Peptides against a protein of PDB entry 5VVV. Designs and how they scored, part 42

Target 1, 276 residues: chain A of PDB entry 5VVV
Amino acid sequence: FLCGVVEGFYGRPWVMEQRKELFRRLQKWELNTYLYAPKDDYKHRMFWREMYSVEEAEQLMTLISAAREYEIEFIYAISPGLDITFSNPKEVSTLKRKLDQVSQFGCRSFALLFDDIDHNMCAADKEVFSSFAHAQVSITNEIYQYLGEPETFLFCPTEYCGTFCYPNVSQSPYLRTVGEKLLPGIEVLWTGPKVVSKEIPVESIEEVSKIIKRAPVIWDNIHANDYDQKRLFLGPYKGRSTELIPRLKGVLTNPNCEFEANYVAIHTLATWYKSN
Target 2, 276 residues: chain A of PDB entry 5VVV as posed
Amino acid sequence: FLCGVVEGFYGRPWVMEQRKELFRRLQKWELNTYLYAPKDDYKHRMFWREMYSVEEAEQLMTLISAAREYEIEFIYAISPGLDITFSNPKEVSTLKRKLDQVSQFGCRSFALLFDNIDHNMCAADKEVFSSFAHAQVSITNEIYQYLGEPETFLFCPTEYCGTFCYPNVSQSPYLRTVGEKLLPGIEVLWTGPKVVSKEIPVESIEEVSKIIKRAPVIWDNIHANDYDQKRLFLGPYKGRSTELIPRLKGVLTNPNCEFEANYVAIHTLATWYKSN

## One batch from the design tools (peptide; made by RFdiffusion4, then SolubleMPNN)

Design b1_p12_1_s3 (from b1_p12_1, 9 letters changed)
Fold by OpenDDE base, seed 4:
Structure b1_p12_1_s3 (fold): chain B 276 residues (1-276), chain A 12 residues (1-12)
Amino acid sequence: as target 1 above (276 residues)
Amino acid sequence: MKKKMQEIALAE
């Protein structure tokens, strides 16, 4: 069971010292996972093709080493979906080389994120792939296999919540393709019925699990404030029955952008997780 | 506007 934090918000990423403090807190609270997915990290998303500099590499190596020191699984995410051409072997090779670099930093767990992108394929991809889901699954499976089938590999679908599913969760051709074609060792991220789900009913998890053919990892936006930085979500982790725990592969909270605001959010997630 | 922000704005 993956339980911890995703740094998955838009806005200023956390500094390395905050991330190290996070790992210390996660260990103390018996949480086990950090997903590196800061949307405004240039080389994560907008410039995903760009290799890390020597200085950036040293920072990431230090961060990954710190995660290991605190027994926290460091998952490196990349979001190539803004401008990748899935059918272009050069793009696939570029993605491979980027993840090879991160593997050299000592990273062993990875994620491919296709959230917050348009559903349209370019003309070249339409000639090769039957659908957008087929294109995403193809590259995800190829990368997963290329990396030697890492123990933890995550996929974030473009339809990552109930409200983004067309026509709905149980009938989505996109999620059906993901469920049928995504290799079984790849985990699927999900935010619940909504992007920011006030509640995540058990029935909603059963519904998505059926179509994706696996238990999801919850990317939990309950404490996310990147959509309204004038608000801080200081309340407890709530609206999730502990009956979800046996039906999930994990829960990763995407909390407030302000690192200092997240004590209650993360601590109460830990309490929730240990209450099962 | 990002899809996330659109959905949140519609849910308020």
Scores: peptide ipSAE 0.100, ipTM 0.839, DockQ to the pose 0.424
Fold by OpenDDE base, seed 5:
Structure b1_p12_1_s3 (fold): chain B 276 residues (1-276), chain A 12 residues (1-12)
Amino acid sequence: as target 1 above (276 residues)
Amino acid sequence: MKKKMQEIALAE
């Protein structure tokens, strides 16, 4: 069971010292996972093709080593979906080289994120792939196999919550393709019925699990505030029955952008997880 | 506009 934090918000990323402090807190609270997915980290998303500099490499190696020191699984995410051409072998090769570099930093767990992108393929991809889901699954499976089938590999679908599913969760052709064709060792990220789910009912997890043919990892936006700069979410982790735990592969909270605001959010997630 | 922000703006 993956339990911890995803740094998955828009806005200023956390500094390396905050991330190290996070790992210390995660260990102390018996949480085990950190997903590196800061949307405004340039080489994560907007410039995903760009290799890390020597200085950036040293920072990432230090961060990955710190995660290992605190027995936290460090998952490196990349979000190529803004401008990748899935059918172009050069793009696939560029993605492979980027993940090879991160593997050299000592990273062993990875994620491909296709959240917050348009559903339309370019003309070249339409000639090769039957749908956008087929294109995403093809590259994800290829990368997963290329990396030697790492123990933890995550996929974030473009339809990552109930409200983004067309026509709905149980009938989505996109999620059906993901469920049928994504290799079984790849985990699927999900935010619940909404992007920010006040409640995540057990029945909603059973519904999505059926179509994706696996238990999801919850990307939990309950404490996310990147959408409203005037709000801080300081309340406890709630609206999730502990009956979800045996039906999930994990829970990763995507909390407030302000690192200092997240004590209650993360601590109460840990209490929830240990109460089962 | 980010899809996340669009969903929230439609729910308010």
Scores: peptide ipSAE 0.085, ipTM 0.822, DockQ to the pose 0.378
Fold by OpenDDE base, seed 2:
Parts: C-alpha cells; structure tokens; sequence
Structure b1_p12_1_s3 (fold): chain B 276 residues (1-276), chain A 12 residues (1-12)
C-alpha cells in the first residue's frame, strides 16, 4: 500500500530542504511514499525533454538519497503529454534518455502523467493509434518494459476523475482501453469522483476498479489549494472510509502549496491509514 | 490548460 504525499500542485515547488523535512515526517508517521510531480518544475512538464544539468542532477541525487535514508519510496513523475508525439520514435527515445538519467540518480520508481492535457492527438499519432488512450498506453507500456518493469510504476490517465470520464466512469472508452491494454504491473492514479473529491465513496472505487481492472492509487486533492491561493486547507483528512484501504493500491495526498500548512493534512492521513 | 483545470476544481 502506497501512502504519503504527491508534490503535484501548480505554483512554486517545495525547496529541497522542505522535501527532506517531509521525508523525515513521513517516516515518523509511518508513511512510505513521495511522488515528485511539481507542475511548474520546468523539466518535469513544460521542458520534459531537457536533461538535468550537473547542478540539478546533484540536487536530485541528494534528494533521492535522502528519501532512501528515511525509507521513503521516491517516485519520479514526468508529464510529457503537453507536446509529445507518441508515434515518433525520437520522442520515445528522448523520454527513455530522460528517465535513464533519473535512474542514474538512484531512482527506481517512476510515473507517467497524462493529466491536464488536451484530448486531441496530432495527425501523425492518429495514423498510428486508434485512440488517445491507445497512444498513452503504448508509450507507457514501452517505457515500463524499457526500465525493466520497476516495482512501482504509475500512470495518471487524462480521465483521472469521475467528472472527466466520458460519458461516465463505467462506460468510458478511454478508461476501458487503459484497463484492457495497460500492463497489469502499472498502477493507475485516480482523484475520486471529482478533481477535488469532498468524499470518495467505496462504490465509486469499485466502479473505477472494475473498468481499469486494478485497484487505483488515490491522488488525493482534498487539501490542494493551488487553484485558490486565498485558501488554506487546514482540516483533517476525512470523507474517506477506512473500508477504502483494502480496495486501493495507495493514497498520495496532494496538499497545500505552502509546505508549513500541511502538518494536519499529512498527520491525519497517517492516522487514517493506521486505523485499519 | 492550467487555468481551465483550476476553474473546474473551483466549480466542484
């Protein structure tokens, strides 16, 4: 069971010292996972093709080493979906080289994120792939196999919540393709019925699990505030029955952008997780 | 994209 934090928000990323402090807290609270997915990290999303500099590499190596020191699984995410051509072997090779570099930093767990992107494929991809889901699954499976089938490999679908599913969760052709074609060792991220789910009912997890043919990892936006800088979510982790735990592969909370605001959010997630 | 997703999240 993956339980911890995703740094998945838009806005100023946490500094390396905050991330190290996070790992210490995660260990202390018996949480086990950190997903590196800061949307405004240039080489994560907008410039995903760009290799890390020597200085950036040193920072990431230090961060990954710190995660290991605190027994926190460091998952490196990349979001190539803004402008990747899935059918272009050069793009696939570029993605492979980027993940090879991160593997050299000591990273062993990875995520491919296709959240917050347009649903349209380019003309070249339409000639090769029957749908956007087929294109995403193809590259994800290829990367997963190329990396030697890492123990933890995550996929974030473009339809990552109930409200983004067309026509709905159980009938989504996109999620059906993901469920049928994504290799079984790849985990699927899900935010619940909504982007920011006030509640995640058991029945909603059973519904998505059926179509994706696996238990999801919750990317939980309950404490996310990147959409409204005037709000801080200081309340406890709630609206999730502990009956979800045996039906999930994990929960990663995407909390407030302000690192200092997240004590209650993360601590109460840990209490929830240990209450089962 | 960013703004659109933020607007959706605020409307939920």
Amino acid sequence: as target 1 above (276 residues)
Amino acid sequence: MKKKMQEIALAE
Scores: peptide ipSAE 0.089, ipTM 0.837, DockQ to the pose 0.818
Fold by OpenDDE base, seed 1:
Structure b1_p12_1_s3 (fold): chain B 276 residues (1-276), chain A 12 residues (1-12)
Amino acid sequence: as target 1 above (276 residues)
Amino acid sequence: MKKKMQEIALAE
């Protein structure tokens, strides 16, 4: 069971010292996972093709080493979906080289994120792939196999919540393709019925699990404030029955942008997880 | 507007 934090918000990323402090807290609270997915880290999303500089490499190596020191699984995410051409072998090779570099930093767990992108493929991809889901699954499976089938590999679908599913969760052709064609060793991220789910009913997890043919990892936006930085979400982790735990592969909370605001959010997630 | 922010704005 993956339990911890995803740094998955828009806005200023956390600094390396905040991330190291997070790892100390995660270990202390018997949480086990950190997903590196900061939307405004340039080489994560906007400039995903760009290799890390020597200085950036040293920082990431130090961060990954710190995660290992605190027995936290460091998952490196990349979000190529803004402008990748899935059918272009050069794009696939560029993605491979980027993940090879991160593997050299000592990273062993990875994620491909296709959240918050347009559903339209370019003309070249439409000639090769039957649908957007087929294109995403193809590259994800290829990268997963290329990396030697790492123990933890995550996929974030473009339809990552109930409100984004067309026509709905159980009938989505996109999620059906993901469930049928995504390799079984790849985990699927999900945010619940909504992007910010006030509640995640057990029945809603059973519904999505059926179509994706696996238990999801919850990307939980309950404490996310990147959509309204005038608000801080300081309340406890709530609206999730402990009956979800045996039906999930994990829970990663995407909390407030302000690192200092997240004590209650993360601590109460840990309490919830231990109450199973 | 990013899809996440659009969905939140439509739900409020």
Scores: peptide ipSAE 0.109, ipTM 0.842, DockQ to the pose 0.391

Design b1_p12_1_s4 (from b1_p12_1, 8 letters changed)
Fold by OpenDDE base, seed 3:
Structure b1_p12_1_s4 (fold): chain B 276 residues (1-276), chain A 12 residues (1-12)
Amino acid sequence: as target 1 above (276 residues)
Amino acid sequence: IKEKVREIARAE
């Protein structure tokens, strides 16, 4: 069971010292996972093709080593979906080289994120792939296999919550393709019925699990505030029955952008997890 | 959360 934090917000990323402090807190609270997915990290999303510099490599190696020191699984995410051409072998090769570099930093767990992108393929991709889901699954499976089938590999769908599913969760052709074609060793991220789910009912997890043919990892936006920087969410982790735990592969909270605001968010997640 | 997602999240 993956339990911890996803740094998945828009806005100023956390600094390396904050991330190290996070790992210390995660260990102390018996949490086990950190997903590196800062949307405004240039080489994560907008410039995903660009290799890390020597200085950036040293920072990432140090961060990954710190995660290992605190027994935290470090998952490196990349979000190529803004401008990748799925059918272009050069794009696939570029993605492979980027993830090879990160693997050399000592990273062993990875994620491909296709959240917050347009549902349309370019003309070249439409000639090769039957749907957007087929294109995403194809590259995800290829990368997963290329990396030697890492123990932890995550996929974030474009339809990552109930409100984004067309026509709905149980009838989504996109999620059906993901469930049927995504290799079984790849985990699927999900935010619940909504982007920011006030509640995640057990029945809603049973519904999505059926179509994706696996238990999801919850990307939990309950404490996310990147959509309104004037708000801080300081309340406890709530609206999730502990009966979800046996039905999930994990829970990763995407908390407030302000690192110091997240004590209650992360601590109460840990209490929730240990209460099962 | 992208601006579009921000709008959705504000409406939720």
Scores: peptide ipSAE 0.137, ipTM 0.820, DockQ to the pose 0.732
Fold by OpenDDE base, seed 4:
Structure b1_p12_1_s4 (fold): chain B 276 residues (1-276), chain A 12 residues (1-12)
Amino acid sequence: as target 1 above (276 residues)
Amino acid sequence: IKEKVREIARAE
């Protein structure tokens, strides 16, 4: 069971010292996972093709080593979906080289994120792939296999919540393709019925699990505030039955952008997780 | 939360 934090918000990323402090807190609270997915890290998303500099490499190596020191699984995410051509072998090779670099930093767990992108394929991809889901699954499977089938590999679908599914969760051709064709060792991220789900009913998890043919990892936006910088979500982790735990592969909270605001959010997630 | 973030960024 993956339980911890995803740094998955838009806005100023956390500094390395904050991330190290996070790892210390996660360990103390018996959480086990950090997903590195800061949307405004240029080399994560907008410039995903660009290799890390020597200085950036040193920082990431240090960060990954710190995660290991605190027994936190460090998952490196990349979001190539803004401008990748899935059918272009050069793009696939570029993605491979980027993840090879991160592997050299000591990272062993990875994520491919296709959230917050347009649903349309380019003309070249339409000639090769039957659907957007087929294109995403193809590259995800290829990368997963190329990396030697790492123990933890995550996929974030474009339809990552109930409201983004067309026509709905149970009938989504996109999610059906993901469920049928995504290799079984790859985990699927999900935010619940909504992007920011006030509640995540058990029935909603059963519904999505059926179509994706696996238990999801919750990317939980309950404390996310990147959509409203004037608000801080300081309340407890709530609206999730502990009956979800046996039906999930994990829960990663995407909390407030302000690192200092997240004590209650993360602590109460830990309490929730231990209550099962 | 791209759409909402874009809306906020446009309102600032």
Scores: peptide ipSAE 0.133, ipTM 0.788, DockQ to the pose 0.246
Fold by OpenDDE base, seed 1:
Structure b1_p12_1_s4 (fold): chain B 276 residues (1-276), chain A 12 residues (1-12)
Amino acid sequence: as target 1 above (276 residues)
Amino acid sequence: IKEKVREIARAE
């Protein structure tokens, strides 16, 4: 069971010292996972093709080493979906080289994220792939196999919540393709019925699990505030029955952008997890 | 959350 934090918000990324402090807290609270997915980290999303500089490499190596020191699984995410051409072998090779570099930093767990992108493929991709889901699954499977089938590999679908599914969760051709064609060793991220789910009913998890043919990892936006910088979400982790735990592969909370605001959010997630 | 997602999240 993956339980911890995803740094998955838009806005100023956390600094390295905040991330190290997070690892100390995660260990203390018996949480086990950190997903590196800061949307405004340039080489994560907007400039995903760019290799890390020597200085950036040193920082990431130090961060990954710190995660290991605190027995936290460090998952490196990349979001190539803004402008990748899936059918272009050069794009695939560029993605491989980028993840090879991160592997050299000592990273062993990875994620490909296709959240918050347009549903349209370019003309070249339409000639090769039957649908957007087919294109995403193809590259994800190829990368997963290329990396030697890492112990933890995550996929974030473009339809990552109930409200994004067309026509609905159980009948989505996109999610059906993901469920049928995504290799079984790859985990699927999900935010619940909504982007920011006030509640995540057990029945909603059973519904999505059926179509994706696996238990999801919850990307939980209950404490996310990047959509409203005037608000801080300081309340407890709530609206999730502990009956979800045996039906999930994990829960990663995407909390407030302000690192200092997240004590209650993370601590109460840990209490929830241990209550099972 | 992108602007489009912000609109959705505000409507939720």
Scores: peptide ipSAE 0.147, ipTM 0.823, DockQ to the pose 0.658
Fold by OpenDDE base, seed 5:
Structure b1_p12_1_s4 (fold): chain B 276 residues (1-276), chain A 12 residues (1-12)
Amino acid sequence: as target 1 above (276 residues)
Amino acid sequence: IKEKVREIARAE
């Protein structure tokens, strides 16, 4: 069971010292996972093709080493979906080289994120792939196999919540393709019925699990505030029955952008997880 | 959740 934090918000990324402090807190609270997915880290999303500089490499190596020191699984995410051409072998090779570099930093767990992108393929990809889901699954499977089938590999679908599913969760051709064609060793991220789910009913998890043919990892936006810069979410982790735990592969909270605001959010997630 | 997600979240 993956339980911890995803740094998955838009806005100023956390500094390295905050991330190290996070790992210390996660260990103390018996949480085990950190997903590196800061949307405004340029080389994560907007400039995903760009290799890390020597200085950036040193920082990431130090961060990954710190995660290992605190027995936190460090998952490196990349979000190539803004402008990748899935059918272009050069794009695939560029993605491979980027993940090779991160592997050299000591990273062993990875994620491909296709959240917050347009549902359309370019003309070249339409000639090769039957659908957007087929294109995403193809590259994800290829990368997963290329990396030697790492123990933890995550996929974030473009339809990552109930409201994004067309026509609905159980009948989505996109999610059906993901469920049928995504290799079984790859985990699927899900935010619940909504992007920000006030509640995540057990029945909603059973529904999505059926179509994706696996238990999801919850990307939990309950404490996310990047959509409302005037608000801090300081309340406890709630609206999730502990009966979800045996039906999930994990829960990663995507909390407030302000690192200092997240004590209650993360601590109460840990209490929830240990209460089962 | 930037503008694209705001646009999508406004449609929720």
Scores: peptide ipSAE 0.147, ipTM 0.811, DockQ to the pose 0.410

Design b1_p12_2_s1 (from b1_p12_2, 8 letters changed)
Fold by OpenDDE base, seed 3:
Structure b1_p12_2_s1 (fold): chain B 276 residues (1-276), chain A 12 residues (1-12)
Amino acid sequence: as target 1 above (276 residues)
Amino acid sequence: IKEKLRKVALAS
């Protein structure tokens, strides 16, 4: 069971010292996972093709080593979906080389994120792939296999919550393709019925699990505030029955952008996880 | 949709 934090917000990424402090807190609270997915980290999303410099490599190596020291699984995410051409072998090879570099930093766990992108494929991709889901699954499976089928590999769908599913969760052709074609060793990220789910009912997890043919990992936006700069959510982790735990592969909270605001968010997630 | 659009708009 993956339990911890995703740094998955828009806005200023956490500094390396904050991330190390996070790992110490995660260990202390018996949490086990950190997903590196900061949307405004240039080489994560907008410039996903760009290799890390020597200095950036040293920082990431140090961060990954710190996660290992605290027994935290470091998952490196990349978000190529803004401008990748899925049918272009050069793009696929560029993604492979980027993830090879991160593998050399000692990273063993990875994620491909296709959240917050347009549903439209370019003309070249439409000639090769039957749908956007087929294109995403194809590259995800290829990368997963290329990396030697790492123990933890995550996929974030473009339809990552109930409100984004067309026509709905159980009838989504996109999620059906993901469920049928995504390799079984790849985990699927999900935010619940909404982007920010006040509640995640057990029945809603049973519904999505059926179509994706696996238990999801919850990307939990309950404490996210990047969508409203006037919001700071300092309340406890709630609206999730502990009956979800046996029905999930994990829960990763995407908390407030302000690192110091997240004590209650992360601590109460840990209490929830240990209360089952 | 509104929350996501705000998130995407903050990144663009």
Scores: peptide ipSAE 0.058, ipTM 0.795, DockQ to the pose 0.174
Fold by OpenDDE base, seed 4:
Structure b1_p12_2_s1 (fold): chain B 276 residues (1-276), chain A 12 residues (1-12)
Amino acid sequence: as target 1 above (276 residues)
Amino acid sequence: IKEKLRKVALAS
C-alpha cells in the first residue's frame, strides 16, 4: 500500500530542504511514499525533454538519497503530454534518455502523467493509434518495459476522475482501453468522483477498479489549494472510509502549496491509514 | 469552477 504525499500542485515547487523535512515527517508518521510531480518544475512538464544540469542532478541525487535514508519510496514523475508526439520514435527515445538520467540518480520508481492535457492527438498520432488512450498506453508500456519493469510504476490517465470520464466511469472507452491494454504491473492514479473529491465513496472505487482492472492509487486533492491560493485547507483528512484501504493500491495526498500548512493534512492521513 | 481552474488546458 503506497501512502504519503504527491507534490503535484501548480505553483512554486517545494525547496529541497522542505522535501527532506517531508521525508522525516513521513517516516515519523509511518508513511512510505513521495511522488515528485511539481507541475511548474520546468523539466517535469513544460520542458520534459531537457536533461538535468550537473547542479540539478546533484540536487536530485541528494534528494533521492535522503528519501532512501528515511525509508521513503521516491517516485519520479514526468508529464510529457503537453506536446509529445506518441508515434515519433525520437520522442520516445528522448523520454527514455530522460528517465535513464533519473535512474542514474538512484531512482527506481517512476510515473507517467497524462493529466491536464488536451484529449486531441496530432495528425501523425491519429494515423498510428486508434485512440488517445492507445497512444498513452503504448508509450507507457514501452517505457515500463524499457526501465526493466520497476517495482513501482504509475500512470495518471487524462480521465483521472469521474467528472472527466466520457460518457461516465463505467462506460468510458478511454478507461476501458487503459484497463485492457496497460500492463498489469502499472498502477493507475485516480482523484475520485471529482478533481477535488469532498468524499470518495466505496462504490465509486469499485466502479473505477472494474473498468481499469486494478485497484487505483488515489491522488487525493482534498487539501490541494493550487486552484485557489487565497485558501488554506487546514482540516483533517476526511470523507474517505477506512473500507477504501483494502480496495486501493495507495493514497498520495496532494496538499497545500504552502509546505508549512500541511501538518494536519499529512498527520491525519497517517492516522486514517493506521486505523484499518 | 474548481476543476477548470486546476486544468492548465482549460486555463489557456
Scores: peptide ipSAE 0.066, ipTM 0.817, DockQ to the pose 0.225
Fold by OpenDDE base, seed 2:
Structure b1_p12_2_s1 (fold): chain B 276 residues (1-276), chain A 12 residues (1-12)
Amino acid sequence: as target 1 above (276 residues)
Amino acid sequence: IKEKLRKVALAS
């Protein structure tokens, strides 16, 4: 069971010292996972093709080593979906080289994120792939196999919550393709009924699990505040029955942008997880 | 509203 934090917000990423402090807290609270997915980290998303500099490499190596020291699984995410051409072998090779570099930093767990992108494929991809889901699954499977089938590999769908599913969760052709074609060793991120779900009912997890043919990892935006700079979410992790735990592969909370605001959010997630 | 806000952060 993956339980911890996704740094998945828009806005200023956490500094390396905050991330190290996070790992210490995660270990102390018996949480086990950190997903590196800061939207405004340039080489994560906007410039995903760009290799890390020597200085950036040193920082990432240090960060990954710190995660290992605290027995936290460091999952490196990349979000190529803004401008990747899935059918272009050069793009696939560029993605491979980027993930090879991160693998050299000692990273062993990875995520491909296709959240928050346009649903339209370019003309070249439309000639090769039957749908956007087919394109995403193709590259994800290829990358997963290329990396030697790492123990933890995550996929974030473009339809990552109930309100983004067309026509709905159970009938989504996109999620059906993901469920049918995504290799079974790849985990699927899910956010619940909404982008910010007040509640995640058991029935909603059963519904999505059926179509994706696996238990999801929750990307939980309950404490996310990147959409409202005037708000801090200081309340406890709630609106998730502990009956979800046996039906999930994990829960990763995407908390407030302000690192210092997240004590209650993360601590109460840990309490929730241990209460099963 | 909250769902639109995260998508709006994409367009900004």
Scores: peptide ipSAE 0.072, ipTM 0.826, DockQ to the pose 0.221
Fold by OpenDDE base, seed 1:
Structure b1_p12_2_s1 (fold): chain B 276 residues (1-276), chain A 12 residues (1-12)
Amino acid sequence: as target 1 above (276 residues)
Amino acid sequence: IKEKLRKVALAS
């Protein structure tokens, strides 16, 4: 069971010292996972093709080593979906080289994210792939196999919550293609019925699990504030029955942008997890 | 409203 934090918000990324402090807290609270997915990290999303500099490489190696020191699984995410051409072998090779570089930093767990992108393929991809889901699954499977089928590999769908599913969760052709064609060793991220789910009912997890043919990892936006920086979410982790735990592969909370605001959010997630 | 705001941060 993956349990911990995803740094998955828009806005100023956390500094390396904050991430190291996070790992110390995660270990202390018996949590085990950190997903590196900061939306405004340039080489994560906007400039995903760009290799890390020597200085950036040293920082990432230090961060990955710190995660290992605290027995935290470091998952490196990349979000190429803004401008990748899935049918272009050069784009696929560029993505491979980027993940090879991160593998050299000592990273062993990876995520490929297709959240928050346009649902339309370019003309070149439409000639090759039957649907957007087929294009995403093709590249995800290829990357997963290229990396030697790492123990932890995550996929974030474009339809990552109930409200984004067309016509609905159980009938989505997109999620059906993901469930049928995504390799079984790849985990699927999900935010619940909504982007920010006040509650995640057990029945809603059973519904999505059926179509994706696996238990999801929850990307939990309950404490996310990137959509309204005038608000801090200081309340406890709630609206999730502990009956979800045996029906999930994990829970990763995407908390407030302000690192210092997240003590209650993360601590109460840990209490929830240990109550099973 | 919350779902729209996350998409707006995408277009900016």
Scores: peptide ipSAE 0.073, ipTM 0.827, DockQ to the pose 0.216

